Peptides against a protein of PDB entry 3V4O. Designs and how they scored, part 20

Target 1, 234 residues: chain A of PDB entry 3V4O
Amino acid sequence: DQPLAKDKVALLIGNMNYREHPKLKAPLVDVYELTNLLRQLDFKVVSLLDLTEYEMRNAVDEFLLLLDKGVYGLLYYAGHGYENFGNSFMVPVDAPNPYRSENCLCVQNILKLMQEKETGLNVFLLDMCRKRNDYDDTIPILDALKVTANIVFGYATCQGAEAFEIQHSGLANGIFMKFLKDRLLEDKKITVLLDEVAEDMGKCHLTKGKQALEIRSSLSEKRALTDPIQGTEY

## One batch from the design tools (peptide; aimed at target 1 H168)

Design b2_p15_2 (made by RFdiffusion4)
Pose (drawn by RFdiffusion4):
Structure b2_p15_2 (pose): chain A 234 residues (1-234), chain P 15 residues (1-15)
Amino acid sequence: as target 1 above (234 residues)
Amino acid sequence: EELEEKYEEHVEEWE
């Protein structure tokens, strides 16, 4: 009755040095922090910075190869992003200005590929803005996803809104990680854990009225990032 | 190892 994971795998990407878009600073320290925390939780973690589109597609293919039945899969992205018609896109450092969906990675397509591997848990922590891209002409018409009841999204901000880091950030985490880092080791269902993070973030004066954590979850089983890996000793 | 090196260089820059 203790939920178990076949394995725990994570892919972390922080993009900062954009060629044609404002540069960011905090993704480095955000990725560094989450890497340490997830390693403490026995995840196998690949952590990468400043990825071009090509590197981002390769990183996700490698991550997909590590996924199999019953595996917990987690993707964290810190950098520029956008959201059109409910679909979230991650923007690589080589994105032109303006850019369209073909220059970017669609998170929903990644989720579809993860479900094909029959993972036991799918977690997306998207630490990026979610405003429309006016230059993105295209339409989704993506296939409906299977109902796997094991998907959790922890968006650093609401749809049509911005996610933030501290100006000239230096050593500070961005807003999402500032609060996520204090809770991530808790032995609670990931949905509940993210809800506590949403409450902590609500006390932050800098972001009132402009950034709030959004949790979207269909996870029915009580799964946690602290769940033991099957066949190891707990 | 590469992420740690980049982290330490970033910490030194902002000292």

Design b2_p15_2_s1 (made by RFdiffusion4, then SolubleMPNN; from b2_p15_2, 7 letters changed)
Fold by OpenDDE base, seed 2:
Structure b2_p15_2_s1 (fold): chain B 234 residues (1-234), chain A 15 residues (1-15)
Amino acid sequence: as target 1 above (234 residues)
Amino acid sequence: SELEELLEKHRKEVE
């Protein structure tokens, strides 16, 4: 039995030109390449670069409105971030230095909203640092996520900026995207696909001990990004 | 904003 998607939608965010923080380069190329790949998978893709806090919140809100029963959603973020006490935050380009939680978007809050949409599949991929922000002492009180079988959360992290980018086929990709793009079009369960990406990262001497992919999922169905959209013939 | 217009356009395509 082939799983079917009601529709496929993706929001890709790449933040590079930070006002008060070090600028990044990889998100531009990574978002571009991921956009092209997801379009090949029949995703409707919105790709946005260098978003302010206001713009990021609006983009995420609009993306959430697109999620519905049976829809396949993918949210990708590349940029600065931090993790405090198990809570992850995406940093907008206009965030102050130092930034605090009120200046950033809480990943766990977004995940909470995603779980209410009854999606066929929802993939959230973070390509950002997991370093602690010592200037933010706020401990968010987050409700436990409901047990869902439709959310796949991938967290790609790096230890330092030096190993953040790798030259691949004439393009400078982030490490995560370098390995992800080689497998993204494979007709495999998404958790299996991401696990293989994680293994590839672990086997590479350039990334071993420097980059890792953490996968969190309770997906019990064989859902793949290659699953066809309901009512379509190819 | 341009962002809102793009998002709105996308939403209409999905709906």
Scores: peptide ipSAE 0.022, ipTM 0.563, DockQ to the pose 0.036
OpenDDE base, seeds 1, 3, 4, 5: peptide ipSAE 0.018, 0.021, 0.014, 0.020; ipTM 0.584, 0.550, 0.532, 0.583; seed 3 fails the geometry check

Design b2_p15_2_s2 (made by RFdiffusion4, then SolubleMPNN; from b2_p15_2, 9 letters changed)
Fold by OpenDDE base, seed 5:
Structure b2_p15_2_s2 (fold): chain B 234 residues (1-234), chain A 15 residues (1-15)
Amino acid sequence: as target 1 above (234 residues)
Amino acid sequence: MELEKRLEEYKKEVS
């Protein structure tokens, strides 16, 4: 009755040193700490920093190739981003100013590809802005998550300048990672775990009304990051 | 590890 993972794989991306956009600092320490935590959970972790568009696309493609029936996957991104009419985009470090959808990676497209893999569990965590990009006129076509996709999508967002000041007030971690790291090792269903993280963010006077965690899930089974791996490792 | 191996190989190719 204990759920088992065929394998556990994670790709962590932190973009900081943008060429044409403000530089960030939090992704470095956030990726580092998340890497250590996921390794304690027996994930095979690849952590990459400051990826160009080409590098990001290839990294995601390679990650997707490892997703298969019964595999537990986790994809984490921290960096600049935007959202237009329900479509979210991750911004590579070499994106122009202003950037457009052609320069960025569409989150919903990646989620769509993940749905085809029949994973045991797939977690996608975004720590990026949700601000609209007025220079992108792309009209999104959004598909609902498949019932059998076993995907959990977490979107940590901030409203902008107000959250920026809090983030740079001496905190090493980003706000999302600050709360996530305290619960990530708990043996709980992943959606329950993330709900508790969201509640913690809501209770904190520093983040209440300033940062929130949106959770979308097609997970109908009890799955946890602590679930053991079955079989041989490669 | 499969993921680490594949991504490491990629990094070497594009470096």
Scores: peptide ipSAE 0.024, ipTM 0.609, DockQ to the pose 0.045
OpenDDE base, seeds 1, 2, 3, 4: peptide ipSAE 0.019, 0.019, 0.019, 0.019; ipTM 0.601, 0.580, 0.608, 0.627

Design b2_p15_2_s3 (made by RFdiffusion4, then SolubleMPNN; from b2_p15_2, 9 letters changed)
Fold by OpenDDE base, seed 1:
Structure b2_p15_2_s3 (fold): chain B 234 residues (1-234), chain A 15 residues (1-15)
Amino acid sequence: as target 1 above (234 residues)
Amino acid sequence: MELEKRLKEHIEKYK
């Protein structure tokens, strides 16, 4: 049986023009390219760049409201970030220096909220550094993620948290997007697709031992980004 | 609030 999506919605966030932190370049191009690809997959895509904390929280809140029964949701973030004690944080462009957890969006909190939805598929993709923030000693009290069958989490990180960019076809992409873009349109289960992306990253001389894709999922159905929207004819 | 409005409008426009 071919799985069907009630609808497809994506929120893409790229933060690059930080006020008090090093500026990034890749998020602009990566968000743009991902937007175009997801639109080819019939996603309704909202792409936002350089969001403040307030704006990021609002965007995520609105995105979560769009996640309803049977909906395919995809959230992508590219920008600065950090990980402390198993919790990942997305850094808004207006974050202070140094930033703390209270200034950032906790990924695990968002994932928890996503799990409360009866979506057909939820994909969360992070392209950010994963180093510890020594200036933040806060240990957030978060509930463990529940076991769900509709959440796919991809975390593209590097050991040294260096910003690697690869020029592809005249465009400078982040490492993750370079490999993701080549496979995103494939009609495969999303976890299989991401696994192949991870393998490609591992084989590349530029990324071998430098950057990896961590995949966490309990997806038990053969859900693909290419799945058709219910009620539509293709 | 402004961003929320823009987000909703964008979704509706391309839905």
Scores: peptide ipSAE 0.027, ipTM 0.649, DockQ to the pose 0.042
OpenDDE base, seeds 2, 3, 4, 5: peptide ipSAE 0.025, 0.021, 0.020, 0.026; ipTM 0.624, 0.612, 0.583, 0.630; seeds 2, 4 fail the geometry check

Design b2_p15_2_s4 (made by RFdiffusion4, then SolubleMPNN; from b2_p15_2, 9 letters changed)
Fold by OpenDDE base, seed 4:
Structure b2_p15_2_s4 (fold): chain B 234 residues (1-234), chain A 15 residues (1-15)
Amino acid sequence: as target 1 above (234 residues)
Amino acid sequence: MELEKRLEELKKKYE
């Protein structure tokens, strides 16, 4: 039996033009390409660039409102970030230097809210660094994710502070997007697809030992981004 | 259709 999505929605956030931090280039191209690919998969896509803290929080909140039972949701973020003691934070463009947790969006908090929506599939993809922020000593206490949440979490990370971009097909993509875009349209279980992306990244001499894709999932069903949408409109 | 409207509103708000 072919799994069906009630609907498909995606929010893509690319932060590049930071006020108090180094500017990035890859998010622009990566968001653009991912937008086009997801649209081919019949996702309704909202792509936003250079969001302030206020805008990011509102955008995520609005996205969460779109999630419902059986809906396929995809949240993608590319930009600066950090990870402290298992807590990951997305950095808005207006974040101060140094930034702290109160200036950023906690990924685990978002995931917690996502699990309450009873989605058919929820994919959260992060393309940001996982460096420790020594200026943030706060450790939020968060509830564990539900096993039945059907959440797939992909975290593209680099060991160092260096951001890597690769020229491909006339476009300069981030490393994660370079490999993701080659497989995203494949009719495969999303965790299998991401695992293959991870393998591709590992085989590439340019990325081997430098960037990796961490995948966390409780998905127990064969859900794919290519799954068709049910005949009923959302 | 409701979802599409919300998406459009979201786009208009932040783009």
Scores: peptide ipSAE 0.229, ipTM 0.868, DockQ to the pose 0.048
OpenDDE base, seeds 1, 2, 3, 5: peptide ipSAE 0.034, 0.033, 0.030, 0.174; ipTM 0.710, 0.705, 0.718, 0.844

Design b2_p15_3 (made by RFdiffusion4)
Pose (drawn by RFdiffusion4):
Structure b2_p15_3 (pose): chain A 234 residues (1-234), chain P 15 residues (1-15)
Amino acid sequence: as target 1 above (234 residues)
Amino acid sequence: SSDLQSRDSELPPLP
């Protein structure tokens, strides 16, 4: 009755040095911090910075190859992003200005590929803005996803809103990771853990009225990032 | 600094 993971795998991407868009600073320290915490939780973690579109597609293909039945899969992205018609896109460092959906990675398409591997848990922590891209002409009409009841999204902000880091950030984490890092080791269902992070973030004066954590979850089983890996000793 | 920086792409308006 203890939920188990066949394996625990994560892909972390932090994009900062944009060629044609404002540069960011905190993704480096955010990625460094989450890498350490997830390693403490026995995840196999690939952590990468400043990825072009080509490198981002390759990184996700490698991550998909590590996924199989019953595996917990986690994707964390810190950098520029946008959201059109409910679909979230991650923007690579080589994105032109303006850019469209073909220059970016769609998170929903990645989730579809993960479900094809029959993963036991799918977690997306998207630490990016979610405003519309006015230059993105295109429409989704993506296939409906299977009902796997194991999907959790932890958006650093609400749809049509911005996610933040501290100006001239230096050593400071961005807002989402500042609060996520204090809770991630808790032995609680990931949905509940993210809800506590949402409450902690609500006390932050800098972001009142402009950034709030949004949890979207269909996870029915009580799964946690601390769940033991099957066949190891707990 | 105690100010915020957005992770928005800050795209120009449509012509």

Design b2_p15_3_s1 (made by RFdiffusion4, then SolubleMPNN; from b2_p15_3, 5 letters changed)
Fold by OpenDDE base, seed 3:
Structure b2_p15_3_s1 (fold): chain B 234 residues (1-234), chain A 15 residues (1-15)
Amino acid sequence: as target 1 above (234 residues)
Amino acid sequence: SMELQSFSPELPPLP
């Protein structure tokens, strides 16, 4: 049976123009390209650039309001980030240097809130570094996650490693998006799709030994981004 | 030529 989504909603955030951190370039193009692709997949897409902490929190709140039982939720983030104790933190453009967890948005907290909505699929595509932030030694106490078996994390890089952008001829793309965009429209289980992206990225001579895609998933159903929306004909 | 830039912020050295 063809899996159906009640709806498909995506929030895309690209942070580039940081106030206290090095500026990035790739998120602009990456968010744009991903937006176009997800819209072709009939996602309702909200794309935002250069968000402050306040704006990011508001964007997430609004995103959560669009989620409901059976809805596919996708969160994409490109920008600075870090990972402490298995928790991924997205860094707003107004974050101080150094920043701490209270200045950032925890992805796992967002996941918890998404689970409460009884979504059909939760996809996180995190194009950020995963190095530990030594300036934050706080171990966050997060709410326990439910067993929903509908979670997919696509990390642009490995644990403790960095993600990179490639600039060529004035244009910059994230390495992750460079390969993701070529396969995103394929009608495949999302974990299978990402696995193929991982293989493609692994052949990149520029980042061999420097960046590798990591997939973390608990997905018990064959869910794809191409799954039709309930009540619609495709 | 291609240039790589890390998504990691440059943090001050730890004391």
Scores: peptide ipSAE 0.263, ipTM 0.780, DockQ to the pose 0.791
OpenDDE base, seeds 1, 2, 4, 5: peptide ipSAE 0.234, 0.247, 0.245, 0.249; ipTM 0.767, 0.773, 0.767, 0.772; seeds 1, 2, 5 fail the geometry check

Design b2_p15_3_s2 (made by RFdiffusion4, then SolubleMPNN; from b2_p15_3, 5 letters changed)
Fold by OpenDDE base, seed 3:
Structure b2_p15_3_s2 (fold): chain B 234 residues (1-234), chain A 15 residues (1-15)
Amino acid sequence: as target 1 above (234 residues)
Amino acid sequence: STGLQSFSPELPPLP
């Protein structure tokens, strides 16, 4: 049977112009291209750039309000980030140097809140580094996650490793988006799609031995980003 | 240089 989404909602955040950290370039193009692709997939897309902590938290709150039972939720983030003890932290543009978890948004906390919405699919595409932040020794005690079997993480890089953007004369994609954009419209189970992206990325001579896609999933159904929305829209 | 920029911020040295 063809899985159906009650709705499809995506929040895309690209942080580039950091106040206290090196500026990035790729998130601008990456958010733009991903926005266009997801709209072709009938996602309702909110795309935001250069968000402060306050703005990021508000954006996430608004995103969560759009989620409901059976809704496909996709969160994309491109920017600075880190990972401590298996928890991913997105860094707002106004984060201090150095930053701590209190200055950042924890992805797993967002996931917990998404699970409460009884979503049909939760996809996280995280184009950020996953290195340990030595300036944050706090071990977060997060609320227990439910067993929903509808979670997919696409990490642009391996645990403890870095993600990169291409620095050419003009604007270019991050490595993750460079390969993701070529397959995102394919009608395939999202984990299968990401696996193929991982293979494509693995052939990139620029990041060989430096960056590799990691897929973390608990997805018991053949859910795809191409799944149609329930109702009379089709 | 490989023409890549890391998404990791440049942090000050640890105390």
Scores: peptide ipSAE 0.270, ipTM 0.780, DockQ to the pose 0.753
OpenDDE base, seeds 1, 2, 4, 5: peptide ipSAE 0.252, 0.263, 0.266, 0.255; ipTM 0.769, 0.773, 0.771, 0.770; seed 4 fails the geometry check

Design b2_p15_3_s3 (made by RFdiffusion4, then SolubleMPNN; from b2_p15_3, 5 letters changed)
Fold by OpenDDE base, seed 3:
Structure b2_p15_3_s3 (fold): chain B 234 residues (1-234), chain A 15 residues (1-15)
Amino acid sequence: as target 1 above (234 residues)
Amino acid sequence: SMGLQSFSPELPPLP
């Protein structure tokens, strides 16, 4: 039978105007385009740009309040970031240079909190670099994750690698969003959809040898972003 | 010409 979502909620964060780090361009258009696509998929979308640490933490808290049993939760982040020991850190625009984990938001901590909500699906789309931050030698002690079999990570790049945006005249997407937007509305299991995005990205001459999509999932059900919301007519 | 910009911040050199 067709899986149903109790509701579908997305938080999109695009950080580009950093105070102490190089400014980015793609997050603006990437958040905009993804917002439009997710709304077509009947997601309730909160889209925010250029968040400080305080604002990011508040946004995540508010996002978590919208999650409940069976709800589809999607977190998208575009901006500076790093990965230490398998933990992904999103960098707020007011982060110092250099930054440490205490200045950033840990994605895996957010996942832990999402699991406590007994969500139907947890999707993370992380358009950020995954290089090691040598200024942060601390291994965070995270609470053990539950075995919920409803988790999908779409990393814009491989572990230890960088994510890129296109520098062209006018507004342009990041590499990840460039390919993701073409398939996001497809009625496919989310892992299958992302796999196809990965193949599309792999054919791009611009990023060959530089950036490749990584999918990390524990998804035991055929859940798609197109899944209808329970109690609604489509 | 089309180029790429990394999402990695420019960090100071390690001591």
Scores: peptide ipSAE 0.265, ipTM 0.780, DockQ to the pose 0.845
OpenDDE base, seeds 1, 2, 4, 5: peptide ipSAE 0.239, 0.251, 0.258, 0.239; ipTM 0.764, 0.769, 0.769, 0.763; seed 5 fails the geometry check

Design b2_p15_3_s4 (made by RFdiffusion4, then SolubleMPNN; from b2_p15_3, 5 letters changed)
Fold by OpenDDE base, seed 3:
Structure b2_p15_3_s4 (fold): chain B 234 residues (1-234), chain A 15 residues (1-15)
Amino acid sequence: as target 1 above (234 residues)
Amino acid sequence: SNGLQSFSPELPPLP
């Protein structure tokens, strides 16, 4: 039978105007385009740009309040970031240079909190670098994750690698969103969809040997972003 | 360059 979502909620964060780090361009258009696509999929979308640490934490808290049993939760982030020991850190625009984990938001901590909500699906789309931050030697002690079999990570790049944006005149997508946007509306299991995006990205001459999509999932059900919301007519 | 910008911030050199 067709899986149903109790509701579908997305938080999109695009950080580009950093105070102490190089400014980015792609997050603006990437958040905009993804917002439009997710709304077509009947997601309730909160899209925010250039968030400080305080604002990011508040946004995540508000996002979590919208999650409940059976709700599809999607977190998208575009901006500076790093990965230490398998933990992904999103960098707020007011982060110092250099930054440490206490200045950033840990994605895995957010996942833990999402699991407590008994969500139907947890999707993370992380358009950020995954290089080691040598200025942060601390291994965070995270609470053990539950076995919920409803988790999908779409990393814009491989572990230890970088994510890129295109520096053309005007507005342009990041590499990840460039390919993701072409398939996001497809009625496919989310892991299958992302796999196809990965193949499309792999054919791009610009990023060959530089950036490749990584999918990390524990998804035991055929859940798609196109899944209808329970109690609604389509 | 190939027209790409990394999402990695430019950090100061390690001491």
Scores: peptide ipSAE 0.265, ipTM 0.778, DockQ to the pose 0.760
OpenDDE base, seeds 1, 2, 4, 5: peptide ipSAE 0.253, 0.263, 0.264, 0.252; ipTM 0.771, 0.774, 0.771, 0.769; seeds 2, 4, 5 fail the geometry check

Design b2_p15_4 (made by RFdiffusion4)
Pose (drawn by RFdiffusion4):
Structure b2_p15_4 (pose): chain A 234 residues (1-234), chain P 15 residues (1-15)
Amino acid sequence: as target 1 above (234 residues)
Amino acid sequence: SEELFSRDPWASPEP
């Protein structure tokens, strides 16, 4: 009755040095922090910075190859992003200005590929803005996803809104990770853990009225990032 | 004092 994971795998991407868009600072320290915390939770973690579109697609293919039945899969992205018609896109460092969906990675397409591997848990922590891209002409018409009841999204901000880091950030985490880092080791269902992070973030004066954590979850089983890996000793 | 910088690709660059 203790939920188990076949394995725990994560892909972390922090993009900062944009060629044609404002540069960011905090993704480096955000990725460094989450890498350490997830390693403490026995995840196999690939952590990468300043990825072009080509490198981002390769990184996700490698991550998909590590996924199989019953595996917990987690993707964390810190950098520029946007959201059109409910679909979230991650923007690579080589994105032109303006850019369209073909220059970016669609998170929903990644989730579809993860479900094909029959993972036991799918977690997306998207630490990026979610405003519309006016230059993105295209429409989704993506296939409906299977009902796997094991998907959790932890958006650093609401749809049509911005996610933030501290100006001239130096050593400071961005807002989402500032609060996520204090809770991530808790032995609680990931949905509940993210809800506590949402409450902590609500006390932050800098972001009142402009950034709030949004949790979207269909996870029915009580799964946690601290769940033991099957066949190891707990 | 601390200030916010957005991860919006269309945000103004830092001075």

Design b2_p15_4_s1 (made by RFdiffusion4, then SolubleMPNN; from b2_p15_4, 6 letters changed)
Fold by OpenDDE base, seed 4:
Structure b2_p15_4_s1 (fold): chain B 234 residues (1-234), chain A 15 residues (1-15)
Amino acid sequence: as target 1 above (234 residues)
Amino acid sequence: MEKLRSFDPDAAPEP
């Protein structure tokens, strides 16, 4: 009855020091804290900061090589981003101004490749804006996804909206990570966990009317980040 | 809430 993971692998990317765009601060802290939490959950975690387009594509390729049948894959991204026609784009630090889809990494393309690996669970935590990029009028042609019923998207903000950083004198989390970190270790179905995070965020006076978590999932099994790895009994 | 994780052509880059 207890779902098992063949393995658990996470790629965390935090982009802050953009060359042609405003610099960010929170991704540093967010990636660091999430790394520590996921390691406590026995994830193999690769954490990278300030990646160029070339480096991001290589990181994703290496991440995909670690995936296989039954493996839990988690991708977290904190940085600039946008959403056009339901496709999420992560912006590398060397992206031009303005950036277009050919300069960015499409999350849905990564998902397609993850599905080919027959993973046990695909989790995307996207801590970026989902606002339309008016400087990119291209419509990407994406391959059709398979029906795997093992997909979870946690968007730091709702469709068409913006994700924010709270600027303090010191290091501070982004809004999404502020609430996610408090619940991430809970032994709950990942969609239930994220729903509770959404409720916590909704109660915060800072985010009311500004930023709300969106969960988009097709998950037919009670899978949690706490699920044990096959062959490892604790 | 001060910084947006999106493209802003009018935003000045951080030093």
Scores: peptide ipSAE 0.105, ipTM 0.699, DockQ to the pose 0.345
OpenDDE base, seeds 1, 2, 3, 5: peptide ipSAE 0.034, 0.027, 0.045, 0.054; ipTM 0.672, 0.606, 0.616, 0.622; seed 5 fails the geometry check

Design b2_p15_4_s2 (made by RFdiffusion4, then SolubleMPNN; from b2_p15_4, 6 letters changed)
Fold by OpenDDE base, seed 3:
Structure b2_p15_4_s2 (fold): chain B 234 residues (1-234), chain A 15 residues (1-15)
Amino acid sequence: as target 1 above (234 residues)
Amino acid sequence: MEALKSFDPDAAPEP
């Protein structure tokens, strides 16, 4: 019994040209490559680079409008970020120095809104640091999440740890995307797929002891990014 | 070189 998606929608955000923070490079190529891969998986993909807070919020709102019952939603973010008290914050390019939660987008808030849409699958791929931001001591009051058993988080790094990009001559992937792209098209349960990516990262000398993938999931069904869209299956 | 995707108050933005 192959699970079906009503539709598959992805929002990819790569922030690199920060105004008040160090510039990044990998998000450009990472978003590009992931876009191509997800399109091969029949995702409707919106890919955006260098978003201000206003633009990011608008992009998320538009993304949510495309979600509905049974839809697969995937949010990818590459850029600066932090994690406070289990909440992940994506940093817009116009964020002040230092930034606070009020300047950033909380992933868990987005998840809540996705759950309200009764999506078939919620995937978050977060290629950002997860260190605490000491300049933000506020604890967001988040509403309790529903028990939907359709959530997968792929964190590019462990809780409290850092995510890196390696600068080579020319364009190069971030560490997370370097390994993710090699397996993303595999017809496997998404958690299994990410677990294999985690193993690849762990075996690589480049990343061993430096960056490790964390998978956090509540997924009770064998759902894969390769799942066909309803009405198109054979 | 490696770039850190986190806040660094001592880091100057690249041109």
Scores: peptide ipSAE 0.102, ipTM 0.675, DockQ to the pose 0.341
OpenDDE base, seeds 1, 2, 4, 5: peptide ipSAE 0.097, 0.092, 0.056, 0.062; ipTM 0.678, 0.685, 0.652, 0.659; seed 2 fails the geometry check

